# Designs tried in a protein design run: peptides against a protein of PDB entry 6RGO. Part 236

Target 1, 392 residues: chain A of PDB entry 6RGO
Amino acid sequence: MALKLLGFNQDATCFSVISSNKGVTIYNCDPFGKCFELEKSTSNDEELDFLVEMLFSTSLIAVVDKTIGASKRKKLKIVNTKRKATICELTFPHEIMDVIMNRKIICVVLKSDQIFVYDISCMKLLRTIDVRGEKLKSTSKFRNSEAVGDIGVRVSLSTDNNSILCYSSYSKSDKENAPLNDIVVFDALKCIQINVLPAVHQSNIVCIACSPDGMLMATASEKGTIIRVFKTIDTENDEPILVNEFRRGSRPSRISEMKFNHDNTLLACVGESDTIHIFALPVTTTEADANEDDTLQQSSHSLSSSINGLQYISKGLANRFGKIIVSKIPTQSQQRHVAYIKIPENAKYRIGFPKDTTNTIHICGEDGNYLVYSIPRNEVGPCTLVKSNTFD

## One batch from the design tools (peptide; made by RFdiffusion4, then SolubleMPNN)

Design b2_p19_5_s3 (from b2_p19_5, 6 letters changed)
Fold by OpenDDE base, seed 2:
Structure b2_p19_5_s3 (fold): chain B 392 residues (1-392), chain A 19 residues (1-19)
Amino acid sequence: as target 1 above (392 residues)
Amino acid sequence: ELTSNVTEEKIKELQELLK
C-alpha cells in the first residue's frame, strides 16, 4: 500500500499517516496501535492528500482534505476523534498549505502567503498576517507551480502556552523574486511582532523549528547544508543572537522537518538524505542550579568559549556593514552531528521527541516502520534501536 | 469570505477537549 506520512503530534505520543485504501489513520506510539481512523470519503482512485494536525494526545484534530480535484482544499475541519464528529468547519479564500496548533492557537497558512491566527478555544480570528505585505500584492502572479516542492511561507509554533510563532518572510529587496529568507518572531496570543531576523540564509527558508518553550528557533534553506539556531526573543544590541551553526552535510539535500527535544538540548533533522542528524545544543546553565554535578562542566566550557568566539566575530562584522550579515561562522566552527540514524533513501521519514525521555527519538517511515531510538550521550555515533513496530 | 459554523454548543465541546 502507498503510505504518506503526516507526522507526529507535539509530544510524539501519536503519529498520523494516509493509507491509500483506508484514508487517515492515527497511531498511538505507546502502547503501539490504531487510535483513530478517518475513512476515505471518495470512491475515486485519486491519490489521497491530507493535512492532519493533532493536539497532543487529545481527541482534537484539524483536518484538511488536499486531494486533487477536491473542493475541500480551502476547508479546515476541527474533528472530535472520540465522537467521530466535526465540531466546526472553516472555509478560506485560498488553498490551505499548512496548519499548526497548540493548546491556545491554531495557525492556518494559505497559498496566498497569508497566516490566519485563531484562538482555538472559540475559533475566533485574532490576526491575519499578510507575509507579502501591501506592495507585493500587485506583481506576484500566483505561481501556478503545481510542484509539491513549492517555495512558500514556512511556520513553526511553540508547543507551550506562550504561543511563539516563527514564520519565513520576504526580504525587503525590491526584487520581484525576493527570497523568503527573513524570519519574523510573533507573539500569537498578544498579536505582536517580537523580533525580525533578516537574511538568515542566502536562499529561501524551507524548514523552521521553534523550541517547545519558544526561546530558540532552527532554520534551514533549500540547500539544507547548514542549520542555524537563533534566540527568538533575546537580542544583543538590537541584533539577532546566533546560538549555533550546524553542518548537516557538504551536498545539498532538502530538510523536510526539524525538531527540538523538550529540554532544548537536542535538535534533530530529517529530509531527502539517508540520514537523520541529531545535534547537541549548549545547555544554557542558568547560574542558579550550579550546585550538584561537577562532571559535565568540562564540555560546556569548550562550547561557551566557541559561543564567545561567535560573539567576537558578530561584533567585529556588524559594525562595518550595517546589515546583519549573519557573520559566516568560520567553516571550522561549524558543529557536526553528535548522533545519527540511517534510513532508507527512498522512504520519507518524520521525527518526534517524547516529553519524558530527552535522549529518545521516535521516527516513522512511509515504508511502514515506527522506530524508537536511544541517542548516545557521551560519544559521537549511531543511535541504538530500542523498539520497532510496523503499520499499514 | 471566511465561513464558520461555530455555535455556542460547539465552543463548549472545544473547551472540554482543551482541558
Scores: peptide ipSAE 0.545, ipTM 0.924, DockQ to the pose 0.850
Fold by OpenDDE base, seed 5:
Structure b2_p19_5_s3 (fold): chain B 392 residues (1-392), chain A 19 residues (1-19)
Amino acid sequence: as target 1 above (392 residues)
Amino acid sequence: ELTSNVTEEKIKELQELLK
């Protein structure tokens, strides 16, 4: 049977898949098993496509039927999985491209490059963000996204109650073909823009991950060779703070998903390559109060390769020809992975970090494998397989 | 046009799932 992988929930306790014969299935990770099934409404041999966003282990899901049928692609259903009933349905003016949520906010991304921000508790519209801005409303040339692939607005939302929304935006270049290479940081609860990170890549941003607390953001471009990690709120001299620059590989390869673990110590990435990469983040020692005396000399030889090369991304000098020169951080400051997982070629995988085990990663594939790996702490190397299950 | 079928009864059900 053809499986299409939808992904993990926020805490990696569940994942969702599309089965060509069954429709949408949600699996529980531990104990492993089916916890919800949404039956196929049509007997037609049409390729099933859905967006499904879960809210942790709750009975709340958001569903969009993306299967062929122009009217359904504009409808968001909020479903109670325990009752198998629709709570509400929202119809949008354009096709829904993405849906993200936490306990406070739902964000709906449209093909029009609009983001609709809702208070989940009352389904009240808080804000409509127009990423194209008012000047581009007249150029109603929707990029016929048929010819120029899946380039649209990308979003990520913090899983906490602060509800920090990071989204890709068009650079302010007067060019009709401006890249989606800016990032906006937005407080989704207060509906205020917090920060703007200009030209974080040379090409369109295709993947964004926000940390669970909203304090960090990872970005990748269409090239997928470099991942950049920024602070979301803090600035230095009104410039964005680059925390890390990671090298995934030398060959271009699309990154489909990135995730932080729950304590912001690890960043994982997956995509079209045969390898999931896991990167270590510098532990920000919060100066917790150094009061109590107790001398336990546990010589944790932390491999503090303190590469103290805080390289500022100096504002790319807009050369007289309107090329934003993203300052190339010297290739010598680029960190590699600390751990990796080999996956089958051509299998799409998704990743999740469980809350209780910060050194464990959950992965699932369109090959029907659900795998749990242990991440090495003290060495650079492969992850160890701890548990495996299969699904159909 | 943006269309919604949200009712007060359905908002109560939604708030129960968020607890």
Scores: peptide ipSAE 0.531, ipTM 0.924, DockQ to the pose 0.885
Fold by OpenDDE base, seed 1:
Structure b2_p19_5_s3 (fold): chain B 392 residues (1-392), chain A 19 residues (1-19)
Amino acid sequence: as target 1 above (392 residues)
Amino acid sequence: ELTSNVTEEKIKELQELLK
């Protein structure tokens, strides 16, 4: 049967799949089993397509039926899974491309490059962000939307109550073909733009991850060779702070998903490659007061590769057209993965980090495998398989 | 246009799921 993966919830306690015969199924990770099923509303042998976003381990899901006709693709359903009942429906002017939420906010991304921000507690619209509207003020020509197939606005939302929204925006270039290579950081509760990171990649951004606390963001372009990690809120001399630059690989490969673990010590990425990559983030020692006491000389051979290169994104060489190019970290300073998982070729996978186990990653595949891996702490190498289950 | 069918009863149900 063809499975399509929708992904893990925010705490990796559940994941959602589309089964061609059954419709949407939500699996619990531990104990492993079906916790919700949404039956196919139609007997037609049409290929099922859905968006499903689950609010942690709660009975709240957001659902978009993309299977049948343009009308359903514009309709968001908020569903109570315990009651199998629709709480409310919202209809949008354009097709829904993505839905993301936390305990405070729902964001709905449309094919029109609009982001609708709602207060989840009352489904009140707080803001409509028009990512094209800022561009249209600079460039009068409607790009015929036909040719830009897979390149839409990307979003990520912090899982905390601060509700930091990161989204891709069009660069202010007068070129008809401005890339989606800027990032806007937005307070979704206050509806205030906090920061703008210009030209974080040379090409369109296709993947964004926000940290659970909203303090970090990871970005990848359509090349998927380099992942950049930035501070979201903090700036230095009004310039963006680049925390890390990771090399996934030398060959171009699309990254479909990235996630931080709960304590911001790891970043995982998955995509079209045969490998899930896991990167270590340097623990920024907050200067917690060094209270003097206990002498335990545990020779932590800190592999403090003191990447003391908080390389300020120095004002990138203004290219011949005054565009700030994010300075490439020298290839020698680009970190590789600390751990990896090999996955079957052509199988799409999703990733999730559980809250309680910082060194564990959950993965699931369109091959029907749900796998739990242990991440090595002190060595660069493969992750160890701890648990496996199958689903259909 | 945006259409919504959110009722006060459904808002209460939503708020109970957010607890």
Scores: peptide ipSAE 0.544, ipTM 0.924, DockQ to the pose 0.860
Fold by OpenDDE base, seed 3:
Structure b2_p19_5_s3 (fold): chain B 392 residues (1-392), chain A 19 residues (1-19)
Amino acid sequence: as target 1 above (392 residues)
Amino acid sequence: ELTSNVTEEKIKELQELLK
């Protein structure tokens, strides 16, 4: 049977799939088994397409029927899985491209490059962000979006209550074909723009991940060779906003998903390649002034690979040309993965990090495999398979 | 047009699922 992966929930306790014959199925990870099914409403042999976003382990899901020809591609359904009932429906002017949520906010991304931000507790619209309309205030001609069917606005939302929204925006360059290579950081609760990161890649951003606490974000371009990690907030200290640069590979490959673990120590990426890559993030110890005393010589071999190559562009040049955030990091300072998982070629996989085990990753494939891996801490190498299950 | 089928009763059900 053809399976299509929808992904894990925020805590990797459940994952969602489309079965061509059954419709949407949600699986529980532990104990492994089906916990919800949404039956196919149509008897037609049409290829099923859905968006499903689940709110943690709750009975709350957001569902969009994206099946071709369906007028439902503009409808968001909020469903109670325990009651098997629709709570509410929202209809949008354009096709829904993505839906993300946390305990406070739902964000709905449209094909029009609009982001609708809702208070989840009452389904009140807080803000409409028009990513194209911000570009129109600059004399830049609309890219007729008809030709660029696969390059749209990308979003990620913090899983905490701070509700930090990161989204891709069009560069202010006077070029008719300005790429989606800026990042906007937005407080979704206060409806305030926190930061703008210009030109974080040379080409369109195709994947964004926000950390659970919203303090970090990761970005990848359509090349998928370099992953960059940024602070979301400008610190008052002249600290670089770019904290990490990782090399996934030398060959171009699309990254479909990235995720941070719950303590911001790991970043995983998956896509069209035969390999899931896991990168270690340096723990930014906020030096809280912990007093002198306790002598526990834990030899933290700080893999302080001296990122000496962050040439601080002197304050004087930054003021005239905008914040050039992407200094030319020397290719030698690009960190590799610390761990990896080999996956079958041509199988799409999704990733999730469980809360309780910082060194465990959950993965599921369109091949019908649900796999749990242990991530090595002290050695660069393959992850170890701990548990496997199959689904249909 | 944005159409919303949200009732006060359905908002209470939604708030119970968010607890």
Scores: peptide ipSAE 0.543, ipTM 0.926, DockQ to the pose 0.850

Design b2_p19_5_s4 (from b2_p19_5, 5 letters changed)
Fold by OpenDDE base, seed 2:
Structure b2_p19_5_s4 (fold): chain B 392 residues (1-392), chain A 19 residues (1-19)
Amino acid sequence: as target 1 above (392 residues)
Amino acid sequence: EVTSDITEEKIKEIQKLLS
């Protein structure tokens, strides 16, 4: 049977798949098993395509039927999985490209490069974000969708209640083909733009991950060779703070998904390559007030990776047009993965981090494998397989 | 334009699933 992966929920307690014969199935990770199934409404041999976003382990899901020829590609369904019934339906003017949610917010991304931000508690529209802006409305010939890999707006939402939304935006170049290489950081609750990171890559951004707390974001371009991690809110002298630059590989390969773990110590990436890469982030010790007492000599062998001072070579070549070119970290200062998982070359995988085990990663494949790996802490190497299950 | 079939009863059902 052909499987298509939809992904993990926010805490990696569940994942969703499309089975060609069954429709949409949601699996629970532990104990492993089917927790919900949406039956295929059509007998046709059409390739099923869906968006399914689950709200954590709740009985609330958002569903879009994206099947080709389906008149439903503009319709968002909010479904109660316990009742097996649609609660409400929203119909949009354009095709739905993505849906993301947390306990406060639903964001709906349209093919028109619009983001609709809803309060989930009442399904009230809070904001419509037009990513093209007023200037580009004139030249929007709908890109004929024949181009392999539809370059649209990418979004990521913090899983916390702060509801930090990161999205890709068009650079302020008067060029008809301006790349989606700016990032906007947006407070989705207050409907305020917090930050703008200009030209974070040279090409279109194709993958974004926001940290669970919304304090960090990771970005990857079409090249997928470099991943950049930024602070979302904090700035230094009104400039974006680049925390890390990671090298995934030397060869171009599309990154399909990135995830932070729940404590912002790890960033995982997956895509078209035979390898899931896991990168270590510097632990920002918040100086919690050192109240005196407990003597436990945990020999934190700090892997003092001599992060020889990132001399912020604040030689921002302020080119005459005020675009902060994020200075590339010298190739010698680019960090590699600390851990990896080998996957089949032809199988698409999705990734998730469970909340309670910061050194564990959940992965699932279109090959029908659900796998749990342990991530090594003190050495660079392969992850260890802890648990495996199969699904169909 | 966006159309919705949302009602106060449906909102109460959503709120019960968010709790």
Scores: peptide ipSAE 0.704, ipTM 0.976, DockQ to the pose 0.889
Fold by OpenDDE base, seed 4:
Structure b2_p19_5_s4 (fold): chain B 392 residues (1-392), chain A 19 residues (1-19)
Amino acid sequence: as target 1 above (392 residues)
Amino acid sequence: EVTSDITEEKIKEIQKLLS
């Protein structure tokens, strides 16, 4: 049977798949098993296409049926999985490209490069973000998704209640072919722009991950060779703070998904390559409650990772190209993965980090494998398979 | 324009699923 992966929910307690014969199935990770099934509405041998976003372990899902005709691709259904019933339906002016949510916010990304931000508690529109801006409304031939590949606005939302939204935006170049290589950081609750990270890559951004707390963001371009991690809110001298630059590989390969673990110590990436890469992040000591408790000088060898603060010295070449965030990280000092998982060639995989086990990763494949891996802490090497299940 | 069939009753159902 052809399976298509939709991905894990925010806490990796469930994952969603499309089965050509059954429609949408949601699996629970532990105990492993089917928890919801949405039957296909049509008897036709049409290739099923859906967006499904699940709200944690709740009975609330957002569903977009992309299989049948241009009309259904504009409809967002909010579904109660316990009742197997649509609660409400929203119809948008354009095709829905993505849906992301947390306990406060639903974001709907349209083919028009618009992001609709909703308060989930009342389904009220809080903001429409036009990523092209008002000036481009006149000349914007919709990017025919056929000619310029799967390049559109990418979004990621913090899983916490602060609801930090990161999205890709067009660079301020007067060129008709401006890349989607800027990032905007947006408070989705207050509906305010917090930060703008200009030209974080040389090419279009194709993958974004926000940390669960919204304090970090990872980005990858079409090349997928370098992953950059930034602070979302904090700036140094009004310039973006690059925390890490990771090398996935030397060969170009698309990254389809990235995720932080729940304590911001790990970043995983998956895509078209035979390898899931896991990178270690420096422990950002939040200067939180150093309450006074006293004594024991256990000599934790602080691996002084010399976070040479990548001062983006914009050399003042006033060339009309926007300030490209030129990584000063020499190619030799680019951090590599600390752990990896080998996956079958040409199998699409999705990743998730469970909340309670920061050194565990959940993965699922279009090959019908659900796998749980342990991530090594003290050594660079392969992850260890802990649990495996199959689905159809 | 965006159209919706949302009602106060449907909002109460959503709120119950968020709790």
Scores: peptide ipSAE 0.699, ipTM 0.975, DockQ to the pose 0.911
Fold by OpenDDE base, seed 1:
Structure b2_p19_5_s4 (fold): chain B 392 residues (1-392), chain A 19 residues (1-19)
Amino acid sequence: as target 1 above (392 residues)
Amino acid sequence: EVTSDITEEKIKEIQKLLS
């Protein structure tokens, strides 16, 4: 049977899959097993496509039937999994491209490059964000180039109640072909733009991850060779703070998903490559805990290479065109992965970090494997397989 | 335009799932 992965929920307690014959299935990770099934509503041998966003381990899911020919591509269903019933339906003017949520907010991304921000508690629209802006409404040239269908607005939402929304935006260049290479940081609750990170990549941003607390954001472009990590809210001299630049690889490869762990110490990425990469983030020692004098001399040669010096003030080289280009970290300062997982070629995988175990990662594949890996702490190397399950 | 079939009863059900 062909499986299609939808992904893990926010705490990696569940993951969602599409089975060609069954429809949508949600699996619980521990104990492993089916917790919800949404039967195929159509008898046709059409390739099933769905968006499913689960709200943590709750009985609330958002569902979009994206199956080809379905008039339902514009409908968001809020479903109670315990009742197996639709609570409410929202119908949008355009096809739904993505849905993301936390305990406060639902964000709905449309093919029109609009983001609809809802208060989940009352399903009230708080804001419509038009990422194209007013100027691009006049260039109604739908690029009929079939090839551009995969470049859309990307979003990520903090899993906390602060509800920090990061989204890709078009650069202010009057070119008909402006890349989606800016990032906007948005308070989804207050409906306020907090920050704008201009030109964070040279090409379109295809993947964004927000940290659980909303304080960090990771970005990757179509090249997928470099991952950049920024502060979301904090600025230095009104300029974006680049915390890290990671090298995934030398070969271009699309990154499909990135996630932070729950304590912001790890960033994982997965995509079209045979390798999941895990990067260590520098622990920002908040100066506050300097007071407890406890003398435990444990000579852990922490290779705390003093990353003190990588306050690379991104002196925005105002290139001749007045565009702030994020300063490239010297190739020597590009950190590699600290850990990796080899995955089958041509199998799509999804990743999740469980809350209770900061050094474990959950992965699932369209090959029908659900795998739990232990991440090495003190060495650069492969992750160790701890648990394996299969699904159909 | 966005259309919704949301009602106060449906809102109470959502709120109960968020609790």
Scores: peptide ipSAE 0.708, ipTM 0.976, DockQ to the pose 0.908
Fold by OpenDDE base, seed 3:
Structure b2_p19_5_s4 (fold): chain B 392 residues (1-392), chain A 19 residues (1-19)
Amino acid sequence: as target 1 above (392 residues)
Amino acid sequence: EVTSDITEEKIKEIQKLLS
């Protein structure tokens, strides 16, 4: 059967898939098994497409039927999986491109480059963000929406209650073809823009990940060769907002998903390549509690030697015009992965980090494999397969 | 325009699933 992966929930306790014959199925990871099924409403041999966003391990899911020709592409359904019933339905003016949520917020991304921010607790609209409307004040030419191919607004939301929303925006360049290479950081609860990172890549941003706490974000362009990690908030110290630059590879390859682990020590990426890459983030020791005792000195030395080449080029020339020139990190300071997983060529995979085990990664494939890997801490190398299951 | 069939009773059901 043709499977299409929808992804893991926020804590990687469940994943969702589309089966061409069955519709949407949600699997529990441990114990492994089906926990919910949404039957196909139509007997037509139409290629099924859905968005499904699950709220952690709760019975709350958001569902969009994106099947071609369906008038339902503009409809968000909030579903109670325990009751197998739609609670409510929202209809938008444009096709829904993405839906993200946490315990506080639902964000709905439209094909119009609008982001609708809702308070989940009352389903009240808090904000409409018009990513194009900010550009229209400078350039009256709507790019015909038809010529904007697969490059739309990308979003990521912190899984915590702070509800930090990161989204891609159009650069302020007078060029008719301004790329989606700016990042806006937005407090979704307060409805306040907290930061703007201009020109974080040379080309359109195609993948964004926010850390669970919203303190970090990762970005990848359509080239997918370099991943950049940024602080979401300007620190009062003249510390560079760019904290890491990782090299996934030398060949262009689309990154489809990135995830931080729960303690911000690892960043994983997956895409069209035969390899899931896992990068170590340097623990920013907040210098505060360095007063406790001597004993854990020994094991930290070996990985630190490779990290010392990150001369923080503190020369962010904040030119008087507020252009954060992302100082080109020297190609020599680009870190490689610390761990990897080989996946079948042409199989799409999704990734998730479980909450309770910072060195474990969950992956699932359109090949029908659900796999649990252990991530090596002290050595650069392959991840070890711990558990495997199959699904159909 | 966004249309919704949300009601106070449906909101109470959502709140119960968030708890």
Scores: peptide ipSAE 0.708, ipTM 0.976, DockQ to the pose 0.907

